# Peptides against a protein of PDB entry 5NXQ, part 81

Target 1, 114 residues: chain A of PDB entry 5NXQ
Amino acid sequence: EIQIPVSMAAEEEYLRSKVLSELLTDTLENDGEMYGNENEVLAALNGAYDKALLRLFASACSDQNVEKALSLAHELKQDRALTAAVKISERAELPSLVKKINNIREARYEQQLK

## One batch from the design tools (peptide; made by RFdiffusion4, then SolubleMPNN)

Design b2_p19_4_s4 (from b2_p19_4, 7 letters changed)
Fold by OpenDDE base, seed 3:
Structure b2_p19_4_s4 (fold): chain B 114 residues (1-114), chain A 19 residues (1-19)
Amino acid sequence: as target 1 above (114 residues)
Amino acid sequence: MEELEEIVEEAEEAIEAAR
């Protein structure tokens, strides 16, 4: 059995989750039809997506690649995932990244209030 | 949350291993 490197596996899962999330979102937006557990499916897909992203984010933090880490953080969908990213950044001793991620969170909160 | 906590733990271990 071919062992796939962890980084490649994370990227593959990210891409799969991203595609499925986008397809489901597009379907819901275009058809306007929610007849079943589409919201639950979307939540599960978003969870898997953010989990995959956080693995990539952690790798970027380990590399001290703040720019890449920040770009990945912007792609996170759930607030709880941003919280996880802050924790990872703190462990990586990247206070500038912590601040920037918190700014992302604040901006999203403000948008949700509008 | 549990799955995210696991990712944080995995990330912490990876960072520590890289040091």
Scores: peptide ipSAE 0.091, ipTM 0.721, DockQ to the pose 0.822
Fold by OpenDDE base, seed 5:
Structure b2_p19_4_s4 (fold): chain B 114 residues (1-114), chain A 19 residues (1-19)
Amino acid sequence: as target 1 above (114 residues)
Amino acid sequence: MEELEEIVEEAEEAIEAAR
C-alpha cells in the first residue's frame, strides 16, 4: 500500500473539497435547491476544505515558510478557520504571521459591514 | 467547530514534534 505523505494527502483533499464546494455553489446560484439541504452540504464541504487548508498551513508554519502560510490563510473561507490559523501561528511562534492573519480577519469584517 | 479544534491540536502537536 502506497502511503501518501500528509502534505500531499492534504493537498488532494483540499483540491477535492474545493471542486465540490465550487460545483455546489454554482448549482445553488444557477439551478436553485434540488434537495433542500444544499446549504448544509456546502457548509460541510467548506468545513472539510478549511480543514485541509489548515493542515497545509500547519505544514508551512513548521517549515517556517511564512509567505506560503500567509497565502494559504487567504484561501480560508470561514472566520473560525482564520482563528485556528492564528492559534497555529502562535504555537509556531510566528508573531508576524499572527499579525498578518489578524489583518485578514479585520479586512473581511470591514468588507462584510459594507 | 470541534473538528477544527482537533486540527489545531494535531497541528500544534506536529509543530512541537518538529522542534
Scores: peptide ipSAE 0.089, ipTM 0.723, DockQ to the pose 0.786
Fold by OpenDDE base, seed 1:
Order: sequence, then structure tokens, then C-alpha cells
Structure b2_p19_4_s4 (fold): chain B 114 residues (1-114), chain A 19 residues (1-19)
Amino acid sequence: as target 1 above (114 residues)
Amino acid sequence: MEELEEIVEEAEEAIEAAR
């Protein structure tokens, strides 16, 4: 079997998960439940999406590309994924990135309270 | 949730190995 580079595999999974997650979300918002398992599918897709992003994020951190890493962090959906990104950033010894990701988390919390 | 923790662990290991 041809080994696909990890970065390419992560990007493919990211794009696939992103498109499907957006499509399903839009469908649920407009048409409601049709099959009874859409919420479970959405959760799985969001999980796969964030997982793929975190791999890209880790790669960016390894390259010390803080701007790319930050842009990827903004695309993360789940709070637990942002927490993961903070841990990765701490391990990569990128304190500026840690602070910026924490700011993203705080901003999302404030939006949820409104 | 476990899958995300695994990714963090893998990423941390990769960063450490690159040092």
C-alpha cells in the first residue's frame, strides 16, 4: 500500500470532515432530523475534523510557524480541541501562542453567555 | 475524547523527538 505523507492525509481528512460537517449542520438547521442519528453523525464528524486540524496544528508548531498555528486554532470547533492546542503549544514552548489560544477560548465563552 | 488525548500525546512525543 502506498504510504501517504501524514500531512497530506491530515489535510484530506480535514477538508472532508469540514465539508460534511458544514453540510450536515446546514441540513439540520433547515430540515430537522430525518434519520434520527444526525446529531451522533455530526458529533463524530466534528471530532474527526478537530483531530485532523490538531495534527496540522502540531506540524505548524513543530515548524515554529506561529501564525499558521494560530490560524488553524481559530478553525477548531470544540473547546476540548482548543485545550489540546494549548497543551501542544506549551510543549512546543510557544508561550505567545498559548496566550492567543486562551484568548480564543475566553472569547467563545463570552459569546456563549450572551 | 480519548482520541484527542492520543493526538496530544503523539504530538508531544514528536516535538520531543525533534529536540
Scores: peptide ipSAE 0.092, ipTM 0.725, DockQ to the pose 0.729
Fold by OpenDDE base, seed 2:
Structure b2_p19_4_s4 (fold): chain B 114 residues (1-114), chain A 19 residues (1-19)
Amino acid sequence: as target 1 above (114 residues)
Amino acid sequence: MEELEEIVEEAEEAIEAAR
């Protein structure tokens, strides 16, 4: 069996999770159909999505690709995932990235308060 | 939450291994 590189596997999982999350979201927004478990499914999908993204984020940090890492951080959905990204950035000794991710978090908090 | 913490731990280990 062909071994898929970890980075490629992470990208595949990210894309899969993204597509599923978008599909569910679009379905709910466009059709308005609620069957009672959509919120739970969405939460699970968002969790999987952010996990996959964080793996890519960690890889970007390891590669010292700050621009890619920041772009990925913008795609994170959950605040806890942004917190995780900050921790990864701190461990990677990327203080500029830490600051930028914290700015993303703060901006989202402000949006929630408005 | 635990699952994200695991990802952080894995990432930290990978970064340390690359040093």
Scores: peptide ipSAE 0.095, ipTM 0.729, DockQ to the pose 0.820

Design b2_p19_5_s1 (from b2_p19_5, 9 letters changed)
Fold by OpenDDE base, seed 1:
Structure b2_p19_5_s1 (fold): chain B 114 residues (1-114), chain A 19 residues (1-19)
Amino acid sequence: as target 1 above (114 residues)
Amino acid sequence: DEYEEVVKEAEELIEKAKE
């Protein structure tokens, strides 16, 4: 069995999920066709996308690369994914990163209220 | 929750990195 480095596997998953999400979104917007399950499919793809990002995020945290971790956190789409990032940051004992991610969450909350 | 498994995986990676 070929052992693929965690970072490479995470990157592959991220790219795959990102491409699929973008292609589906573009197709639906371009064609204007609705089949009734598009929102569920998009949600599932977003979930996979965020999970892939979280793996990259974890790798960055393990490297103590706060800047890279924060950049990845900004790419997360779902609030629950940000919550997961906070948990990971706490385990990594990176309190500054925890605060910064919480700031991202708060900013998004405020934007949703507008 | 939805991300429980990936969080667990991440935690294991982090703990391993600390060793």
Scores: peptide ipSAE 0.636, ipTM 0.946, DockQ to the pose 0.845
Fold by OpenDDE base, seed 4:
Structure b2_p19_5_s1 (fold): chain B 114 residues (1-114), chain A 19 residues (1-19)
Amino acid sequence: as target 1 above (114 residues)
Amino acid sequence: DEYEEVVKEAEELIEKAKE
């Protein structure tokens, strides 16, 4: 069996998930609904998307590439995914990254209130 | 927890990188 490096596997999964998410978004924007379960499908795809991003995020943290990790965190869609990113950052002992991700969360909270 | 598994995987990767 062919062993694929973790980083390469993560990138492949991210790209696949991103494409699927974009296709679904385009379909909903143009066709309106998908058998009445569009919200469930979106949630599932968003989860897969964020999980793929978190794997890339972990790789960036492992490389101590804070700027890359932060850029990936901005691409996360769900707040719970940002929480996961914080946990990963804490384990990586990157306090500056933790602060910046929490700032992202706070900014999104404020936007939701407006 | 929806992201429990990916977090655990990430933590293992990070710990391995520290060694």
Scores: peptide ipSAE 0.634, ipTM 0.945, DockQ to the pose 0.840
Fold by OpenDDE base, seed 5:
Structure b2_p19_5_s1 (fold): chain B 114 residues (1-114), chain A 19 residues (1-19)
Amino acid sequence: as target 1 above (114 residues)
Amino acid sequence: DEYEEVVKEAEELIEKAKE
């Protein structure tokens, strides 16, 4: 078996998770059926999606590519994933990124209140 | 925390990159 670079593996995982998440979302929106466990399945797929993104995010942080990291953070779906991104940013000693991610969280809170 | 492992993995990657 051929060893592949970690970054490529992360990218592959992200793309796969993204496709599956989108497919499930579309199915639920258009067909509205999934044997009574659709919310749990969706949450699981979203979790996998965000985890994959966080791996890419970490890679961007390690490269000190703040713009790429921020772009990836915007793609995160769950608030807990954003919290994880903040923790990663803190370890990477990127305070500007920490602030921007917290701004994303605050903006989403405001949207939920509306 | 469902993201604990990913965060730990990320932290290890970042620390390695600092070296």
Scores: peptide ipSAE 0.637, ipTM 0.945, DockQ to the pose 0.846
Fold by OpenDDE base, seed 3:
Structure b2_p19_5_s1 (fold): chain B 114 residues (1-114), chain A 19 residues (1-19)
Amino acid sequence: as target 1 above (114 residues)
Amino acid sequence: DEYEEVVKEAEELIEKAKE
């Protein structure tokens, strides 16, 4: 059995999820109507996308690569995923990263109010 | 919790990395 490094596996999953999300978005924008469950499909894809990112995020945290971790956090789509990133950062004992991710969340809250 | 499993996986990875 081929052993794949965690980081490589996470990258593959991220790329797959990202591509699927983009393809679906393009289809909705350019190829007409989807089925009545398109919103549910989009939500599922976004979830898979964020989960894949969180795996990359965890890898970055384990490497003590705060800058990479923060960059990945900015790519997270769902607020609940950002919450997960905070939990991971706390376990990694990276308080500066925790603060920065919380700032991202606050900024998104303010933007939604505008 | 939608991300419970991935968080648990991440925490295990981090803990292992600390060893």
Scores: peptide ipSAE 0.636, ipTM 0.945, DockQ to the pose 0.833; fails the geometry check

Design b2_p19_5_s2 (from b2_p19_5, 10 letters changed)
Fold by OpenDDE base, seed 3:
Structure b2_p19_5_s2 (fold): chain B 114 residues (1-114), chain A 19 residues (1-19)
Amino acid sequence: as target 1 above (114 residues)
Amino acid sequence: DEYEEVVEEAEELIKKAKE
Protein backbone atom coordinates (compact mmCIF):
# COMPACT_ATOMS: atom_id res chain seq x y z
CA GLU B 1 0.00 0.00 0.00
CA ILE B 2 1.24 3.43 -0.96
CA GLN B 3 1.74 5.73 1.99
CA ILE B 4 0.90 9.33 1.14
CA PRO B 5 2.15 12.12 3.40
CA VAL B 6 -0.61 13.93 5.26
CA SER B 7 0.21 17.26 3.65
CA MET B 8 0.09 15.84 0.15
CA ALA B 9 -3.19 14.08 0.79
CA ALA B 10 -4.67 17.27 2.18
CA GLU B 11 -3.49 19.25 -0.82
CA GLU B 12 -5.07 16.78 -3.19
CA GLU B 13 -8.36 16.92 -1.34
CA TYR B 14 -8.28 20.71 -1.28
CA LEU B 15 -7.63 20.94 -4.99
CA ARG B 16 -10.39 18.47 -5.75
CA SER B 17 -12.90 20.32 -3.61
CA LYS B 18 -11.88 23.69 -5.01
CA VAL B 19 -12.20 22.49 -8.60
CA LEU B 20 -15.63 20.99 -7.99
CA SER B 21 -16.83 24.19 -6.34
CA GLU B 22 -15.57 26.29 -9.22
CA LEU B 23 -17.06 23.98 -11.84
CA LEU B 24 -20.45 24.10 -10.20
CA THR B 25 -20.28 27.88 -9.94
CA ASP B 26 -19.37 28.18 -13.61
CA THR B 27 -22.21 25.87 -14.57
CA LEU B 28 -24.74 27.94 -12.66
CA GLU B 29 -23.46 31.16 -14.17
CA ASN B 30 -22.99 30.05 -17.76
CA ASP B 31 -24.97 26.88 -18.50
CA GLY B 32 -28.38 27.70 -17.14
CA GLU B 33 -30.31 26.47 -14.15
CA MET B 34 -29.32 23.52 -12.04
CA TYR B 35 -31.72 21.17 -10.32
CA GLY B 36 -33.83 22.41 -7.43
CA ASN B 37 -31.24 21.18 -4.93
CA GLU B 38 -28.44 23.42 -6.20
CA ASN B 39 -28.21 25.35 -2.94
CA GLU B 40 -27.83 22.15 -0.99
CA VAL B 41 -25.15 20.95 -3.37
CA LEU B 42 -23.29 24.24 -3.04
CA ALA B 43 -23.43 24.04 0.74
CA ALA B 44 -22.08 20.51 0.67
CA LEU B 45 -19.25 21.51 -1.62
CA ASN B 46 -18.39 24.49 0.56
CA GLY B 47 -18.29 22.20 3.55
CA ALA B 48 -15.95 19.80 1.82
CA TYR B 49 -13.82 22.71 0.68
CA ASP B 50 -13.47 24.13 4.18
CA LYS B 51 -12.76 20.71 5.66
CA ALA B 52 -9.96 20.22 3.17
CA LEU B 53 -8.55 23.64 4.03
CA LEU B 54 -8.71 22.85 7.72
CA ARG B 55 -6.58 19.78 7.15
CA LEU B 56 -3.99 21.96 5.43
CA PHE B 57 -4.37 24.44 8.26
CA ALA B 58 -3.67 21.76 10.84
CA SER B 59 -0.57 20.70 8.96
CA ALA B 60 0.69 24.28 8.92
CA CYS B 61 0.04 24.60 12.64
CA SER B 62 1.92 21.39 13.35
CA ASP B 63 4.86 22.84 11.41
CA GLN B 64 4.66 26.03 13.47
CA ASN B 65 4.12 27.92 10.22
CA VAL B 66 1.85 30.67 11.52
CA GLU B 67 1.95 32.75 8.36
CA LYS B 68 0.86 29.85 6.18
CA ALA B 69 -1.83 28.91 8.67
CA LEU B 70 -3.19 32.45 8.67
CA SER B 71 -3.22 32.59 4.89
CA LEU B 72 -5.23 29.39 4.80
CA ALA B 73 -7.65 30.72 7.40
CA HIS B 74 -8.41 33.68 5.13
CA GLU B 75 -9.53 31.21 2.46
CA LEU B 76 -12.12 29.60 4.73
CA LYS B 77 -15.67 30.40 3.64
CA GLN B 78 -17.87 29.44 6.56
CA ASP B 79 -17.79 31.03 9.99
CA ARG B 80 -18.08 27.62 11.59
CA ALA B 81 -14.90 26.62 9.80
CA LEU B 82 -13.13 29.63 11.31
CA THR B 83 -14.34 28.48 14.69
CA ALA B 84 -12.79 25.11 13.99
CA ALA B 85 -9.55 26.83 13.02
CA VAL B 86 -9.54 28.63 16.36
CA LYS B 87 -9.93 25.34 18.18
CA ILE B 88 -7.06 23.83 16.23
CA SER B 89 -4.89 26.90 16.92
CA GLU B 90 -5.59 26.61 20.62
CA ARG B 91 -4.49 22.98 20.62
CA ALA B 92 -1.36 24.01 18.74
CA GLU B 93 -0.72 26.62 21.46
CA LEU B 94 -0.54 29.48 18.98
CA PRO B 95 -2.28 32.37 20.76
CA SER B 96 -1.23 34.97 18.19
CA LEU B 97 -2.90 32.92 15.49
CA VAL B 98 -6.03 32.60 17.62
CA LYS B 99 -6.25 36.37 17.90
CA LYS B 100 -5.75 36.91 14.20
CA ILE B 101 -8.41 34.38 13.25
CA ASN B 102 -10.84 35.98 15.66
CA ASN B 103 -10.10 39.28 13.96
CA ILE B 104 -11.06 37.69 10.64
CA ARG B 105 -14.35 36.58 12.13
CA GLU B 106 -15.08 40.00 13.57
CA ALA B 107 -14.29 41.68 10.27
CA ARG B 108 -16.72 39.40 8.46
CA TYR B 109 -19.43 40.12 11.01
CA GLU B 110 -19.00 43.83 10.43
CA GLN B 111 -19.15 43.40 6.68
CA GLN B 112 -22.43 41.51 6.96
CA LEU B 113 -23.92 44.39 8.89
CA LYS B 114 -23.10 46.87 6.15
CA ASP A 1 -20.80 19.89 14.79
CA GLU A 2 -20.02 19.83 11.09
CA TYR A 3 -16.26 19.99 11.57
CA GLU A 4 -15.94 17.83 14.66
CA GLU A 5 -14.20 14.97 12.89
CA VAL A 6 -11.73 17.26 11.16
CA VAL A 7 -10.90 19.03 14.41
CA GLU A 8 -10.29 15.74 16.16
CA GLU A 9 -8.09 14.59 13.31
CA ALA A 10 -6.17 17.86 13.46
CA GLU A 11 -5.69 17.61 17.20
CA GLU A 12 -4.23 14.15 16.86
CA LEU A 13 -1.88 15.37 14.15
CA ILE A 14 -0.68 18.22 16.34
CA LYS A 15 -0.25 15.90 19.30
CA LYS A 16 1.90 13.54 17.28
CA ALA A 17 3.96 16.42 15.94
CA LYS A 18 4.81 17.50 19.47
CA GLU A 19 5.97 14.03 20.49
Scores: peptide ipSAE 0.645, ipTM 0.947, DockQ to the pose 0.804
Fold by OpenDDE base, seed 5:
Structure b2_p19_5_s2 (fold): chain B 114 residues (1-114), chain A 19 residues (1-19)
Amino acid sequence: as target 1 above (114 residues)
Amino acid sequence: DEYEEVVEEAEELIKKAKE
């Protein structure tokens, strides 16, 4: 078996998770049902999606590519994933990125209140 | 924590990058 670079593996996982998440979302929007467990399935797929993104995010942080990291953070869906991104940013010693991600979280909180 | 494993993986990656 051929071993592939970690970054490529992360990218592949992200793309796969993204496609599946989008497919499920479209299915629910158009068909409206998934045998009573659609919310659980959607949450699971979103979790996988965010985890894949976080791996890409970590790679960007390790490269000190703050702009790429921030762009990836904007693609995160769950608040808990953003929290994880903050933790990763702290470990990467990127305080500016920490602040910007926290701003994303705050902005989403404000939108939920409206 | 749902993302604990990913955070730990990230920490290891970052640690290696700093070496």
Scores: peptide ipSAE 0.644, ipTM 0.947, DockQ to the pose 0.859
Fold by OpenDDE base, seed 1:
Structure b2_p19_5_s2 (fold): chain B 114 residues (1-114), chain A 19 residues (1-19)
Amino acid sequence: as target 1 above (114 residues)
Amino acid sequence: DEYEEVVEEAEELIKKAKE
């Protein structure tokens, strides 16, 4: 069995999920066709996308690369994914990163209220 | 929750990195 480095596997998953999400979104916007399940499909793809990012995020945390971790956190789409990032940051004992991610969440909350 | 498995995987990775 070929052992693939965690970072490479995570990157592959991220790119795959990102491409699929973008292609589906572009197709739906271009064609204007609705089949009734697009929102569910998009949600599922977004979930996979965020999970892939979280794996990259974890790798960055393990390297104690706070700047890279924070950049990845900004790419997360779902609030629940940000919550997961906070948990990972706590496990990594990176309190500064925890605070910064919480700031991202708060900013998004405020934007949604506008 | 939805990301529990990923979080657990991350915890293991972080644990190994600290060893």
Scores: peptide ipSAE 0.645, ipTM 0.947, DockQ to the pose 0.853
Fold by OpenDDE base, seed 4:
Structure b2_p19_5_s2 (fold): chain B 114 residues (1-114), chain A 19 residues (1-19)
Amino acid sequence: as target 1 above (114 residues)
Amino acid sequence: DEYEEVVEEAEELIKKAKE
């Protein structure tokens, strides 16, 4: 069996998930509903998307590439995914990254209130 | 936790990188 490096596997999964998410979004925008379960499908795809991003995020943290990690964090869609990113950052002992991700969360909270 | 498995995987990766 062919062993694929973690980083390469993560990138492949991210790209696949991103494409699927974009296709679904386009379909909903143009065709409307999807058998009445569009919200469930979107949630599932968003989860897969964020999980793929978090794997890339972990790789960036492992490389101590804070700027890359932060850019990936901005691409996360769900607040719970940002929480996961904070946990990973803490394990990586990157306090500056923790602060910046928390700032992202706070900014999104404020936007939701408006 | 929805992301528990990914977090655990990440922690293992980080641990290996530090060793």
Scores: peptide ipSAE 0.645, ipTM 0.947, DockQ to the pose 0.814

Design b2_p19_5_s3 (from b2_p19_5, 10 letters changed)
Fold by OpenDDE base, seed 5:
Structure b2_p19_5_s3 (fold): chain B 114 residues (1-114), chain A 19 residues (1-19)
Amino acid sequence: as target 1 above (114 residues)
Amino acid sequence: DEYEEVVEEAEKLIKEAKE
């Protein structure tokens, strides 16, 4: 078996998770059911999606590519994933990124209140 | 925590990148 770079593996995982998440979302929107466990399945896929994104996010942080990291953070779906991104940013000693991600979280909170 | 493992992996990656 051929060893592939970590970054490529992360990208592949992200793309796969993204496709599956989108496919499930479309299915639920159009068909409306998945044998009573659709919410659980969706959450699981979203979790995998966010985890894959966080791996890409970590790579961007390690490269000190703040703009790329921020772009990836915007793609995160779950608040807990954003919290994880903040933690990663703190470890990377990128305070500006921490602030911007927290702003994303606050903005989403405001949207939920509306 | 749901993302604890990923955070730990990230911390390791970042630490190695700084070395």
Scores: peptide ipSAE 0.627, ipTM 0.943, DockQ to the pose 0.891
Fold by OpenDDE base, seed 2:
Structure b2_p19_5_s3 (fold): chain B 114 residues (1-114), chain A 19 residues (1-19)
Amino acid sequence: as target 1 above (114 residues)
Amino acid sequence: DEYEEVVEEAEKLIKEAKE
């Protein structure tokens, strides 16, 4: 079997998951039809999407590319994924990034309370 | 948790990058 570089694999999975997640989201929002498992499928796709992003995020952190890492963090959908990003940032010894990601989380909490 | 595996992979990557 051909070994694919981790970064390339992550990018491929991210793009695939992103497209599928967006298509499903649009379908659910526009068609309004319920088949019983749409939310479960969406959650699974979003999970894969966030995991792929986190791999890219880790790569950016390893490169000490805080700007790229932060941009990727903004694309994360689930709060638990942001929590994971914080953990990764801590391991990368990037305290400024930790603070900025926590700010993202706080902002989303405030939005959800509305 | 859901992202434990990815975090562990990331930590390994970061550790290796620092060496």
Scores: peptide ipSAE 0.627, ipTM 0.943, DockQ to the pose 0.862
Fold by OpenDDE base, seed 4:
Structure b2_p19_5_s3 (fold): chain B 114 residues (1-114), chain A 19 residues (1-19)
Amino acid sequence: as target 1 above (114 residues)
Amino acid sequence: DEYEEVVEEAEKLIKEAKE
């Protein structure tokens, strides 16, 4: 069996998940509904998307590439995924990244209140 | 936890990178 490096596998999964998410979004925007379960499908795809991003995020943290990690964090959709990113950042001992991700969360909270 | 497995995988990766 061919062994694929973690970083390469994560990249492939991210790209695949991103494409699927975009296709679904386009379909919903143009066709309106998907058999009445569009919200469930979106949630599932968003979860897969964020998980793929978090794998890339972990790789960036492992490389101590804070700027790349932060850029990936901005692409995360769900607050729970940002929470996961914070946990990963803490384990990576990157306090500056932790602060910046928490700032992202706070900004999103404020936007939801408006 | 929805992301528990990914977090655990990430922590393992980070640990291995430090050692």
Scores: peptide ipSAE 0.623, ipTM 0.942, DockQ to the pose 0.843
Fold by OpenDDE base, seed 1:
Structure b2_p19_5_s3 (fold): chain B 114 residues (1-114), chain A 19 residues (1-19)
Amino acid sequence: as target 1 above (114 residues)
Amino acid sequence: DEYEEVVEEAEKLIKEAKE
């Protein structure tokens, strides 16, 4: 069995999920066709996308690369994924990153209220 | 929760990196 580095595997998953999500979104917007399950499919793809990002995020945290971790956190789409990032940051003992991610969450909350 | 498995995987990675 070929052992693939964690970072490479995470990158592959991220790119795959990102491409699929974008292609589906573009197709639906271009064709204007609705089949009733598009939102569920998109949600599932977004979940996979965020999970892939979280793996990259974890790798950055393990490297103590706060700047890279923060950049990845900004790419997360779902609030629950940000919550997961906070948990990972706490385990990595990176309190500054925890605060910055919480700031991202708060900013998004405020935007949703507008 | 939805990301529990990923979080656990991440925790393992972080732990190993500290060793």
Scores: peptide ipSAE 0.626, ipTM 0.943, DockQ to the pose 0.819

Design b2_p19_5_s4 (from b2_p19_5, 9 letters changed)
Fold by OpenDDE base, seed 5:
Structure b2_p19_5_s4 (fold): chain B 114 residues (1-114), chain A 19 residues (1-19)
Amino acid sequence: as target 1 above (114 residues)
Amino acid sequence: DEYEDVVEEAEKLIKEAKE
């Protein structure tokens, strides 16, 4: 068995999760049909998507690539995932990134209120 | 916390990168 580098594995997971999430989202938006556990499936896919992104995010942080890390953070869907990104940034001792991610969270809160 | 495992994994990665 060929062992895949961690970064490549994370990228693969991200891409797979992204595609599946988008496909399900598009299906639900276009067909408007909900049967049983579609919402649960979508949530699970979003969770997997964000987890994959967070792994890429962590890699960027470890490389001290703040710009890449921030770009990835913008792609996170769930607030809890952003919270995780903040925690990771704190561990990476990147206070500027912490502030910027918190700004993302605040902006999303404001959008939800509107 | 559903992301705790990922955070812990990330912390390990970051720690190793700093060594």
Scores: peptide ipSAE 0.630, ipTM 0.944, DockQ to the pose 0.864
Fold by OpenDDE base, seed 4:
Structure b2_p19_5_s4 (fold): chain B 114 residues (1-114), chain A 19 residues (1-19)
Amino acid sequence: as target 1 above (114 residues)
Amino acid sequence: DEYEDVVEEAEKLIKEAKE
């Protein structure tokens, strides 16, 4: 069996998840309610999307590519995913990245509170 | 934890990269 490198597999999964998320978004915008379970489907897709991003994020951290890692963190949708990114950054011993991701979280909190 | 598996996978990757 052919084994795909982790980075390539992560990229493929991210692209797949991104496409599915976009398709769902378009459907909801155009058709509205989706079988009465749109929130459940959206949550599932968002989870898969963020997990795929976190794998890319981990790869960037392992490469010590802080700027790429930060860019990926900005694409994360859920706060819990940002928390996971912080944990990964701490393990990678990238304190500057930890600080910047926490700034993202704080900014989102403030926006949510309006 | 929703992302625990991914975090553990990431930690393994990072550890291996540092070795």
Scores: peptide ipSAE 0.628, ipTM 0.944, DockQ to the pose 0.816
Fold by OpenDDE base, seed 1:
Structure b2_p19_5_s4 (fold): chain B 114 residues (1-114), chain A 19 residues (1-19)
Amino acid sequence: as target 1 above (114 residues)
Amino acid sequence: DEYEDVVEEAEKLIKEAKE
């Protein structure tokens, strides 16, 4: 089996998940048809998307590239994914990144309250 | 949780990068 670099594998998964999520969303919005499981499918795709991003995020953390990591964190959709990013940041011993990601979470919480 | 596997994978990557 050919070993694919982690960054390349993560990028491929990210792009695939992103495209599939967007295509499904666009299709549903355009057609206006519901079959009863679309929300569940979308949630699953979002999960895959966030997981792929987290792999890219981890790579950035391993490179000690805080700015890139933070940019990727902003692309995360689910709060639980942000929580995972915090955990990864803690393991990477990047406290400044931890604080910045928590700020993202707090901002999203406040937006949801409006 | 649903991201535990990814977190563990990330931890491994980070650890290896520090070695």
Scores: peptide ipSAE 0.630, ipTM 0.944, DockQ to the pose 0.820
Fold by OpenDDE base, seed 3:
Structure b2_p19_5_s4 (fold): chain B 114 residues (1-114), chain A 19 residues (1-19)
Amino acid sequence: as target 1 above (114 residues)
Amino acid sequence: DEYEDVVEEAEKLIKEAKE
């Protein structure tokens, strides 16, 4: 069996999860109907999506590529995923990235209050 | 922790990258 590099595998997973998440979202928006478990399915897909992103994020952090890491963090959907990104950033000893990700979280909190 | 496994994988990757 061919071993795929971590970054490539993560990218593939991200793309797959992104497509599935978008398809489900579009279905809900356009049709508004599913089998009653649509929220759970969506959550699961979002989780997989964010996990895939976090793997890419980790790769960027390992490369000390703060800009790429930050860009990926902006793509994260769930707050808990942002929290995970902060943890990873701390382990990577990237305090500036930690601050910027926390700013993303704060901004999203403020948006939810509006 | 929903992302614990991913965080652990990430930490391992980062550690290996620093070595």
Scores: peptide ipSAE 0.630, ipTM 0.944, DockQ to the pose 0.826

Design b2_p19_6_s1 (from b2_p19_6, 9 letters changed)
Fold by OpenDDE base, seed 2:
Structure b2_p19_6_s1 (fold): chain B 114 residues (1-114), chain A 19 residues (1-19)
Amino acid sequence: as target 1 above (114 residues)
Amino acid sequence: SSKQKFLEESEEIIDETFA
């Protein structure tokens, strides 16, 4: 079995999850009706999406590409994913990135409270 | 390598996050 590089696998999963997540989100927004497991499906897709992004994020951190890492962090949807990104950044010893991601988190908290 | 170890630790963080 041919081993696919982690980065390539993550990119493929990210793209697939992104497309499906966006399609489902658009459908739910347009219809305005929930049919049972739609939220669960969306959550699963969003989970897969963020998971794939975090792998790309980790790769960017390993390359010391702070700009790319930050860009990827902005694409994360779930707060738990941002928390993971902070932890990964700390392990990468990138304190500036940690601060910037925490700023993203705080900004989203403020937005959710309004 | 240190890079490989970092990626492995990152994967653990990711797995714990979505467990």
Scores: peptide ipSAE 0.734, ipTM 0.966, DockQ to the pose 0.806
Fold by OpenDDE base, seed 5:
Structure b2_p19_6_s1 (fold): chain B 114 residues (1-114), chain A 19 residues (1-19)
Amino acid sequence: as target 1 above (114 residues)
Amino acid sequence: SSKQKFLEESEEIIDETFA
């Protein structure tokens, strides 16, 4: 069996999780009916999505590709994932990226209050 | 390598975040 590089595996998982998350979200929005396990499924998909994305984010940080890292951070859905991105950025010694990600978090907080 | 160590630490952060 052929082993796939970690980065490629992460990208594949990201794309898969993204598609599934979007499909489920669209289905729930269009049908308007929630079953008992649908929220859990959505949470799991979102988790998998953000996890895969964070791995790509870490890879970008390791390459000192701040622009790519920031772009990926904008795609993160959960606040806890953004927090993780901040921690990763700190360890990567990218203070400008830390600031920008924190700005994303603050912006989302403000949007939730509206 | 330093990059490998960084990626490992990042993975730990990710795992802890979604534990």
Scores: peptide ipSAE 0.735, ipTM 0.966, DockQ to the pose 0.809
Fold by OpenDDE base, seed 4:
Structure b2_p19_6_s1 (fold): chain B 114 residues (1-114), chain A 19 residues (1-19)
Amino acid sequence: as target 1 above (114 residues)
Amino acid sequence: SSKQKFLEESEEIIDETFA
């Protein structure tokens, strides 16, 4: 049986989830309510999106590609996903990346307070 | 391999995060 590389599978899922998330967001912004459960759908899509990103993030960490990993971390939407990224970075023994991701989290906290 | 182990551990973190 042909096995798709994990990274390729993750990229495909990321792209799919990203597109769907963006489409839903645009629809909500432009057309209003759709089915009455839009927030739940959006949350689910965001979850799938972040999960896919985190897999890419882990792959980047495994390659010791800190710059790529950081770029991916910036694309994460949920705080819990950033927390996961920190944990993954710690296990990858990338302390500089840990600090930078924590800075992202702190910045987002600051934005929420505004 | 160490890389494979790392990826597996990362997957566990991801699964726990979104459980």
Scores: peptide ipSAE 0.733, ipTM 0.966, DockQ to the pose 0.801
Fold by OpenDDE base, seed 3:
Structure b2_p19_6_s1 (fold): chain B 114 residues (1-114), chain A 19 residues (1-19)
Amino acid sequence: as target 1 above (114 residues)
Amino acid sequence: SSKQKFLEESEEIIDETFA
């Protein structure tokens, strides 16, 4: 049996989840049709998406690639995922990255209040 | 290795986040 490296598998899952999430979002926005389970499906897809991203994020942190890590953090959708990214950054001893991710969180909170 | 340990701890954080 052919085994795929973990990093490649994570990237594949990320891309797949991203595409599906975007397709569903676009469908809801364009058609305006809301059924009973669309939000649940979207949440599940977003969860899988962020989970995959966080694995890539952790990998970037382990490589001390702050720029790549920050770029990945900007792609995270859920606040809980950003919180996880902060925790991972703290363990990676990257305080500058911690601050920048917290700034992302704060900015999103402010936008939600408007 | 330290890197491996870090990745394992990160995976635990991720799993707890989406449990």
Scores: peptide ipSAE 0.741, ipTM 0.966, DockQ to the pose 0.798

